# Peptides against a protein of PDB entry 7AE7, part 128

Target 1, 321 residues: chain A of PDB entry 7AE7
Amino acid sequence: KVYKDLREFLEVLEQEGQLIRVKEEVNPEPDIAAAGRAAANLGKNQPAVFFEKIKGYKYSVVTNVHGSWQNHALMLGLDKNTSTKDQFYELNRRWDKFPVPPNVVKREAAPCKENVIDKDINLFEILPLYRINEQDGGFYISKASVVTADPEYPDDFNKLNVGTYRIQVKDRDRVGIQALAMHDIAVQLEKAEAENKPLPIAITIGNNPLVTFMASTPVGYNQNEYEFVGALQDGVPMDIVKSDLYDHLYVPAGSEVVLEGHIIPRVRTVEGPFGEFPGSYSGARLQCEVKIDRITHRTNPIFENLYLGIPWTEIDYLMAL

## One batch from the design tools (peptide; made by RFdiffusion4, then SolubleMPNN)

Design b2_p18_5_s4 (from b2_p18_5, 10 letters changed)
Fold by OpenDDE base, seed 2:
Structure b2_p18_5_s4 (fold): chain B 321 residues (1-321), chain A 18 residues (1-18)
Amino acid sequence: as target 1 above (321 residues)
Amino acid sequence: MKVVLPAPTEVVVPEIKV
């Protein structure tokens, strides 16, 4: 099976008994993190946790979407009981289908374009923000697929980067982003900052699970993550749409929320601390700042965010790579 | 050939795009 968006995947997770739906109103803190910890205690078959109602917010949160080998098998459209070995073989078989170019859909066909906010931007009205860890220095967007291009080669689709980065909410329309020197975004930012220009950015939230997977998977600088998503879909192209602000940035057509903006050149602000691991906090550092200039979103957007709790958390599985 | 290991990928590690 191939998924167009997060919603189609969540439906399958629920049908397969790999999603817990919390229908009662919860507090953002500590209930979201506490329920994630409780789900982690269910053992190796950890379900996703979907919170329908969050006190003080209009929209829902989902966590632990990729948090088990069963969820990973289902993401690949395999039987949930497929062995980790067989999942590995199938993933590698599909990887050899690269490149599978995405379909560029019209704006009217893209669910991420259902609603637009271009003034009085407030991230707290769109995202049910909470502290993931008790000692976090703020609210984090931890599972976004961030789209940037090479500012020297903006029309080179092979240099379009879709990455995941640590994003702290700084204000109603501002986020801090951790762009480490080893990331493709850091190369692109260095080029923009050399000219004292903003770097265009689209921060996408709540995607097709293979987009989130590829955004977290290191690829070559001249390799497009969307073309790997098509390969991992066994040769079925994914759907992308042009961003509203930038002709050279393309976002997943099915994204729940798209934050369009720019990295402010040569500005660094305090970001952190963040609990990357249970009992391990990365210190506060000076990091890049993004101004959000436009939001597009699906009606009743789902905020997909990372679960951080007791090992094996979501983080423990990617750092084991 | 990049060997992608299937991980339970709730771990979006923001840090490791090389």
Scores: peptide ipSAE 0.019, ipTM 0.562, DockQ to the pose 0.024; fails the geometry check
Fold by OpenDDE base, seed 3:
Structure b2_p18_5_s4 (fold): chain B 321 residues (1-321), chain A 18 residues (1-18)
Amino acid sequence: as target 1 above (321 residues)
Amino acid sequence: MKVVLPAPTEVVVPEIKV
């Protein structure tokens, strides 16, 4: 099985008994984090948790999408009871199919383009934001696939980076992003900042689960994560679409939300603290600032966010491969 | 950080009284 988007994957998770649907209205805090922790307590078969109604918000949240070996098997389109060993074997077998180039679809064919916001941007109207941990210094977008390119080689598709980074919401139209020197985005940002230019960025939320997986997986600077997604789809290309603001940035066609904007050059603002691990907070640091200039989103967008409870968290499953 | 997602580790989550 290959998934076009998050929704097709959530449907399979639900069919396989690997998704809990919370139909009652919940408070963003503490209920989302509490229910995520409760799901983690279900043992080895941790389901995704889908919150249909969140007080004060219009849209839904899903957490713990990658939160078990069963969910991981299903992501690979395998039987949910496929052994961890066989999942690794199959992943490695498919990895050797790299590169599998993506299909570039027309704007009209991309679900992520159903709605556009280009003025009066307010992230709180689109994303049901909550504190993941009680002591977090703000709201985090923890499971975004962030698309950037090399400013010197913007048309080199092999240098297009799709990565997962810690993102704190700073304002209605601003986010802080943690770009560490070891990340490809930091190399690209350094080049932009050397010229005092903005770095174009697309922050994509609620993707095909293999996009999220590859965005969290380190690859070579000259390797495109989308071409690995096609490999992990056993040779089926994924669908991408051109961003609205940038000709050189491509986003997953099925993304629930796409935040298009730029990293402001040579600006650093206070970001954090964030509970990266249970019982440990990374302190507040000066981090990069992104201005959001345009949003595209699916109708009734699902906010996919990371569950950061006590391990095994969703993060623990995604690192295991 | 590019979030390197770890292998699922068994961790005891305290009971949350919802």
Scores: peptide ipSAE 0.017, ipTM 0.536, DockQ to the pose 0.017; fails the geometry check
Fold by OpenDDE base, seed 5:
Formats: structure tokens, C-alpha cells, sequence
Structure b2_p18_5_s4 (fold): chain B 321 residues (1-321), chain A 18 residues (1-18)
């Protein structure tokens, strides 16, 4: 099975008994993190947790989408009981199909374009933001697929990078992003900052689960993550759409939320702390700042965020393949 | 940081009472 978006995957997770739906109104803190921890305690078959109602917010949250081997099997469109060995074998078999170029769909055909916010941007109106860990220095977007291009080669689709980065919300229309030198985004940012230019960015939230997987997987600088998504879909192209602000940035057509903006050149602001692992907080650091200039989103957008707290966390599964 | 996620290690987590 191939998934167009997060919603199709969540439907399968629910059908397969790998999704818990919380229908009662929850407090964003501490209930989301607490319920995620409770789900992690269910053992090896950890379900995703979908929160339908969050106090003070309009929209829903889902966590722990990749939080089990069963969820990973289903992500690959395999039987949920497929062994980790057979999942790995199938992943490798499909990996050799690279490249599988994506389909570029029209704007009108892309669900991520259903709604637009281009003024009075407030991230808190679109995302049910909460502290993931009690000691977090703010609200984090921890499972976004961040799209950037090479400023020197903006039209080179092979240099289009889709990566997962730690993102702290700083203001209504600003986020901090952790771009480390080991990441392709840092190479692209260095080029932009050398010229004192903004780096165009699209922060995509709530994607096809293979997009999230590939965004978390290291690939070569001249390899496009979307072409690997098509490979991992066993040769079925994924659907992408042009960003609204940038001709050279493409986002998943099915994204729940797309934050379009720019990394402000040569600006660094305090970011953190964040509980990246149970009992491990990274200290406060100076990090890049993104200005959000436009939002596109699906109607009733689902905020997919990383579950953290008890091993095996969603992070542990995203790396184990 | 592109979250390069570590292989699962046994981490002793303190029981936080819900």
C-alpha cells in the first residue's frame, strides 16, 4: 500500500489497531506528553496517539506515528507483523529503485493549499503547541520535514534537501532552527549567509510517513529525498507541489501544514533547552531564526509531533531502519 | 539538527506518576 498523506496512514494505523484515539479534551500540558508515555508503556506494539481535542486550540495532535515496528511495517505497506529483518530486506530492495522522480501536481490538486494565511501570521492558531518535555524552554516542532535548496543551484532538483530539524517556536511568526554543520541545510545556509541573503525555507508538518522517514534519513547532498520516497513506495512516485513563495521549493502535496519563510541571514538567537532524549537536555544555544511569511494548510490540520519520554521512543524506531 | 536518531538503548526512565 502507498499513502498520499498522513491521513491515509492514520486510517490504516487505526484499522490495524495501531492508533489510540483520545476523544476527551486534554490539556496541552501535561496531558499530551503523559498520554504518549502511557502509550509507550503498552510494550512492543506502541500505537500512535491521536488527540482530537486540545484545550485552547482548534485542531488536533498526533504523536508516536512511527513509534513501533508494526507502524514501520505498515509505513512500508507491509503486513504489521512483518519481522524487522524482512522490513530491512524490503527497504533495501526498494532503495535500489532510486531515483523515482516525484509527480509535480497543480496547486489546485494539492491538499496542503486548501487554506492560506499570508497576513497576521500566528502559529498558535494553526498548531496546538505544547511543551513536549517538562523542562523544555519552549514549544517544539520536532517532526517537520524542512525543505531547502542550494542558493547557488536553486534549479538543481537533486540538491533540494528535505530534512528533519529541531525547531523551537520563538514568536507568532518566528521559529528557531538547529542547523548543524553536518547537515545539508547548513551547507545551503552557509552559501546564503556568505552573500548576506535569506535562505528560502518550507517547514512541512504532517506528511506521508515515508517523507518523514526520508527526512530523518541521511542521503547524499546531490540526492533528493522525494526520489527515495518514490523508491520506498516500490516505484510509485510521490506527489509534490511548488511552494507559494518560491519557484524552486517543492513541498509534499498532502502536507497538513506548510510554513513558508526564510532563514534570516547572520542572525542567531537563543534556542533551548530541549529534552532530546529521556534525561538528556541539550543546553541553550545560539541558533538560526526563521521568519514565517506564509502558511498553507489543509482544512482541520493535524499537528504531527514527535513523541519523547520513554524508550523505545519514536526517535529510536526512525533510526533503527 | 537533522535528527539522526540513535539506535535504541536501554534507558532507565524514572516513573513519572500520571
Amino acid sequence: as target 1 above (321 residues)
Amino acid sequence: MKVVLPAPTEVVVPEIKV
Scores: peptide ipSAE 0.016, ipTM 0.513, DockQ to the pose 0.019; fails the geometry check
Fold by OpenDDE base, seed 4:
Structure b2_p18_5_s4 (fold): chain B 321 residues (1-321), chain A 18 residues (1-18)
Amino acid sequence: as target 1 above (321 residues)
Amino acid sequence: MKVVLPAPTEVVVPEIKV
């Protein structure tokens, strides 16, 4: 089984008994984080948690999508009871199929293009934002697949990077992004900032689960994560679409929300603290600031966000294979 | 606080362990 988008995966999770649907209206805080903790306490078969109604917001939230070995097996299109060993062997077998180039679809065929916001941008109208941890310094987008390119080689598709980075909401149309020196985005940003140029960026939310997995998996600087997604789909290409603002940036065709914008050159703002792991908060840092210039989104977009709690957490499963 | 930098840099505040 291959998934075009998050929705097809959530349907399978629900069919397999790996998704809890919360139909009652919840408060963004503390109910989302509390329900995530409760789901984590259900043992090894942790389901995704889908919140249909969030007080003060129009749209839904889903958490813990990758939060179990069952969900990982289903992501690979395997039986949910596939052993971790067999998942590992299958992952490695598929990895050797790299590269599998993506299909570039037309704009009119891409679900992420159903709606456009190009003025009066307000992230709070599109994303049901909440504090993940009680002591977080703000609202985080913790499960985005961030697309950037090498500004010296913008047309080199092998240098197109899709990564997961900590993103703090700073304003209606601004986010802080943690780009550490070990991240490919930091190399690209260094090149842009050397020339005092903006770095084009697309922050994609609610993707095909293999896109999210690959965005969280370190690859070589000259290796494209989308070509690994095709490999992990057992040789089936994924669908990508050109961004609206940038000819050289491609986003998953099925993304729930795409935030298109730029990293502001040579600007740093306070980002954090964030509870990355239980009992530890990363210190506040001066981090990059992104201006959001355009949003495209599916009708009734689902905000996929990371669940953080006691190990095994969703991040532990994303990093364990 | 917003800082305009002549070159890329990061100021790391010490981690608070809770």
Scores: peptide ipSAE 0.000, ipTM 0.359, DockQ to the pose 0.042

Design b2_p18_6_s1 (from b2_p18_6, 6 letters changed)
Fold by OpenDDE base, seed 2:
Structure b2_p18_6_s1 (fold): chain B 321 residues (1-321), chain A 18 residues (1-18)
Amino acid sequence: as target 1 above (321 residues)
Amino acid sequence: PEWEVRTEPLPVPEPEPL
C-alpha cells in the first residue's frame, strides 16, 4: 500500500483500529494534550488521535500519527502486527532503491493548491494552534516538512532539502525557526545571510507519512528526501508540485497546508521555551524569523502536529527507525 | 523575484523580555 497524502493514511489507521476520532468539541488547551496523554496510556498500540472540532477554530487537528510501531508498519504498507525487526528489514531493503525520482504534477492536479491566501495572512485562521506543553512559550508547529534550496545552486534538485525543525508561531504571518548548525537548512541560510538575502522557504504541514518520516531522517546534503520517499514506497514515485512563489522549490502535492515565505536575513528573535521531552524544556534563544508571504491549502485542512506525551513521545518512534 | 541585496545587516530586534 502506498499513500498519496495524510488523508489516505488516516483512513487506513482508522480501518486498522489505530486512530481515535474525538467528535466532541475540545478546548485547544489543555484538551488536545490531555487526550493525547490518555491515548498513550492505552499501552504499546498507541493510536493516532483525530480532533474533529476545536473551540475557536474552523479546522481539525491530528496527533500521534507516527506514535506506535503499528502506525509505522502501516506507513510502510505492511501488516500492523509486523515486528520491529521485519519493519527494519523492509526499510533497509527499500532504502537500496534510492534514488526514485518524484513525479512533478501540474498545479491543477495538486490538492495543496485548492485554496490560496496571498493577503491578510493569519495562521490562526488556518491552523488550530495550541500549546503542546503547559509551559511552552507559545504555539508550535512541530511536525512540518520544511523545504529549502541551496541559494548558490537553486536548480540543483539534489540540494533541495526537506527537514523537520522546531517552529514557533510569532505573529499572524511570522514564525520562528530553529536552524541548528548541523542541519542542512543552516548551510543554505549561511549562504543567503552572507549576501544579506532572504532564504526562500516552504513550510509544509500534513503530508504523506513517509515525507514526514524522511524529513525527520538525516540524509546527505546532495540527497533529496523525495527520492528516498519513492524508495520507501518500494519504487513508486511520490507526487510533488512547484511552489507558487519559487520556481526552484517543490512541495508534496498532497500537503494539507503550505506556508510559503522567506527567512529574514540577519534577524534573530526570541524563541522558546519548548518542552521537547516530558519534563525537559529547551530554553529561550535567539532564532531565525520567517515571514509568511503566501498560503496554499486543501479544503478543510488537517493540522498534523507532534504528540509529546508520557511515557513515549511520537518523536521516539520517528527517531527509532 | 530578484531579491535586493542589502549591504547592511538588518537590525536585530532586542529580545522583548519574556
Scores: peptide ipSAE 0.026, ipTM 0.475, DockQ to the pose 0.051
Fold by OpenDDE base, seed 1:
Parts: C-alpha cells; structure tokens; sequence
Structure b2_p18_6_s1 (fold): chain B 321 residues (1-321), chain A 18 residues (1-18)
C-alpha cells in the first residue's frame, strides 16, 4: 500500500484499529496533551488520536500518527503485526532503490493548493495551536516537513532539503525555527545570511507519513528526501508540486497546510522553553525567525502535531529506524 | 553586517474567538 497523503494513511489507521477519534469538543489545553498521554498508556499498540472539534478553532488535530510499531508497519504498507525485525529488513531493502525521482504535478492537481491566504495571515485561523507541554514557552509546530534549497544552487534538486525542525509560533505570521549547525538548513541559511538575503522556506504540515519519516531521517546534503520517499514506497514516485512563491521549492502535493515564507536574514529572537522529552525542557535560546508570506491549504486542513508523552514517544519511533 | 538580536519573547498570541 502506498499513501498519497495523510488522509489515506489516517483512513488505514482507523480501519486497522490504530486511530482513536474524539468527537466531542475538547479544550486545546490541557485536553489534547492529556488524551495523547492516555493513548500512550495503552502500551505498544499506541493509536493515533484524532480530535474532530477543538474549542476556539475551526479545524482538527491529529497526534501520535507514528506512535507505534503497528503504525510504522502500516506506514510501510505492511501488515500491522509485521515484526520490528522484518520492518527493518524491508526498510533496508527499499532504501537500496534510491533514487526514485518524484512526479511533479500541476498546481491544479495538488490538494495542498485548494485554498490560498496571501494577506492578513493568521496561523491561528488555520492551525489549532496548543501548548504540547505545560511549561512550553508557546505553541509549537513540531511535526512539519520544512523545505529549503541551497541559495547558490537553487536549481540543483539534489540539494533540496526536507527536514524536521522545532518551530515555535511567535506571531500571527511569524515562527521561530531551530536551525542547528548540524542541520542542512543551517548550511543553506549561512549562505543566505552571508549575503544578507532571505532564505526561501516552505513549512509543510500534515504529509504522507513517509515524507514525515524521511524529513526526520538524516540524509546526505546532496540527497533529496523525496527520492528516498519513492524508494520507501518500493519504487513508486511520490507527488510533489512547485511552491507558489518560489520556482525552486517543491512541496508534497498532498500537504494539509503549506506555510510559504522566508527566514529573515541576520535576525535572532528568543525561543522556548520546549519540553523535548517528558520532564526535560530545553532552555530558551536565540533562534531564527520566519516570516510567513503565503499559506496554501486543503479544505478542512488537519493539523498533524507531534505527541510528546511518556517514552516510547512518537519521536522515538521516527528516529528508531 | 548588522544583526538584530531580540532577547525578549514576543507576546504569545492567543486564539481569536471564532
């Protein structure tokens, strides 16, 4: 089984008994995080949790999508009871299919382009934002696949980076992003900042689960994560679409939300604290600031956000393979 | 090259009432 988007994966999770649907209206705090913790207490077969209604918000949240070995097997299109060993074997077998180039689809064929916001941008109108941990210094987008390119080689598709970074919401149209020196985005940002230029960015939310997996998996600077997604799809190309603002940035065609903008050059602002692990907060640090200039989104977008509960956390499953 | 460093947090936005 190959998935075009998050929705096809959530449907399979629900069919397989790996999704809990919360139909009653919940408060964004503390109910989302509390329900995530309750789901984590179900042991090794942790389901995703889908919140249909959130007080003060129009759209839904899903969490813990990658939160079990069963969900991970299903992501690979395997039987949910596939052993961890056989999942590793199959992952390695598929990895050897790299590169599998993506299909570039037309804008009109990309679900992420169904709606556009290019003025009066307010992230709170699109994303049901909440504090993931009680002591978080703000609202986090913790499961985005962030697309950037090398500003010296914008047409080199092999240098297109899709990574996962900690993103704090700072304002209606601004986010802080943690670009550590070990991340490919930091190399690209350094080049842009050397010239005092903005770095083009697309922050993509609610993707095909293999995109989210590959964005969390370190690859070489000259390797494209989308070409690995095609490999992990057993040689089936994924669908990408050109960003609206930038000719050189491509986003997953099925993304629920795409935040297009730029990293503001030579600006650092305080970000955090954030509870990266239960009972462990990273302190406040100076981080980059992104201006959001355009949003594209699916109708009734699903905000996929990371579950940070008792280990094994969703991060542990995303990094375990 | 001028660098802007802001050490104070921006006000945390609250959800606007629908």
Amino acid sequence: as target 1 above (321 residues)
Amino acid sequence: PEWEVRTEPLPVPEPEPL
Scores: peptide ipSAE 0.061, ipTM 0.579, DockQ to the pose 0.865
Fold by OpenDDE base, seed 3:
Structure b2_p18_6_s1 (fold): chain B 321 residues (1-321), chain A 18 residues (1-18)
Amino acid sequence: as target 1 above (321 residues)
Amino acid sequence: PEWEVRTEPLPVPEPEPL
């Protein structure tokens, strides 16, 4: 089975008994993190947790989407009881199909374009933001697929990068982003900052689960993550759409939310701390700042965010194959 | 229902000294 978006995947997770719906109104803190931990304690078969109602917010949150081997099997369109060995075999078999170029769809065919916000941007109206950990320095977006390009080669689709980075909300229209020197985004940012130019960026939230998987998987600088998504879909191209602000940036057509903007050149602001692991915080650092200039989103957007808990986090499953 | 939506991020601590 191939999924066009997060919603098609969540439907399958629910059908397979791998999604719990929390229908009662929850407090953003501590209830989201507490319910995630409670679901993780149900054993090795960790379901996704979908929060339908969050106090003080309009929209829903989903966590732990990749948080089990069963969810990983279903992501690959396999039986949920497929062994980790057979999942690894099938992933490698499909990986050899690279490249599978994506389909560029029309704007009118892209669900991520259903709604537009181009003035009075407020991230808190679109995303039910909460602290993942009690001592976090703010609200984090931890499962975004961040789209950037090489500013020297903007038309080279093979240099289009889709990566996962730690993103802290800084203001209504601003986020901090952790771009480390080993990340492909840091190479692209260095080129933009050398010329004192903004780096165009699209921060995409709530994607096809294979987009999120590939955005967390290191690939070569001249390899496109969308072409690997098509390979992992057993040769079925994924659907992408042109960003609204930039001709050279393409986003997943099915994204729940797309934050379009730019990294502000030569600016660094305080970001963190963040509890990357239970009981371990990375300290506050000076990091890049993104201004959000436009939002596109699906009607009733689902905020997909990372579950952090014991014994295993979603990161462990995203990196284990 | 009119939602009491949060509008501001939490304050961040100062950077740790290097």
Scores: peptide ipSAE 0.011, ipTM 0.367, DockQ to the pose 0.031
Fold by OpenDDE base, seed 4:
Structure b2_p18_6_s1 (fold): chain B 321 residues (1-321), chain A 18 residues (1-18)
Amino acid sequence: as target 1 above (321 residues)
Amino acid sequence: PEWEVRTEPLPVPEPEPL
């Protein structure tokens, strides 16, 4: 099975008994993180947790979407009981199909374009933001697939990067992004900052689960993650759409939320601390800032966010293959 | 109903000394 979006995947997770639906109103803190921990304690078959109602917010949260080998098997469109070994063999077999170029769909055919916000941007109106860990210095978007291009080669689709980065909400329309020197985004940012230019960015939230997986998987700088998504879909192309602000940026057509904006050149502000691992906080550091200039989103957008509970964490499954 | 939406981030802590 191939998934067009997060919703098709969540439907399968629910059908397979790999999603818990919380229908009662929860507090964003501590209830989301507490319920995630409680779900993790259900054993090795950790379900996704879908929060339908969050106090002080309009929209829903889902967490732990990739948080088990069962969910990982289902992501690959396999039986949920497929062994880790057989998942690994199938992943490798599909990996050899690279490249599988994506389909570029029309704007009117892309679900991520259903709604537009281009003024008075407030991230809190769109995303049910909460602290993932008790001591986090802010609200994090921890499972976004961030799209950037090489500013020297903006038309080179092979240099289009889709990565996962730590993103702290800084203001209604501003986020901090952790672009470390080992990340492909840092190479692109260095080129932009050399010329004192903004780096165009699209922060995509709530994607096809293979997009999120590939955004968390290191690939070569001249390899496009969307072409790997098509490979991991066993040769079925994924659907992408042009961003609204930038002709050279393409986003998943099915994204729940797309934050379009720019990294502000040569600006660094305090970001963190964040509990990346249980009992380990990365300290507060000077990091880049993104100005959000436009939002596109699906009607009733689902905020997909990372679960960082007791090991095995969702990140362990995203990195284990 | 006017949803009383949360609108503000948490205060940013001081950076750790390098």
Scores: peptide ipSAE 0.089, ipTM 0.609, DockQ to the pose 0.031

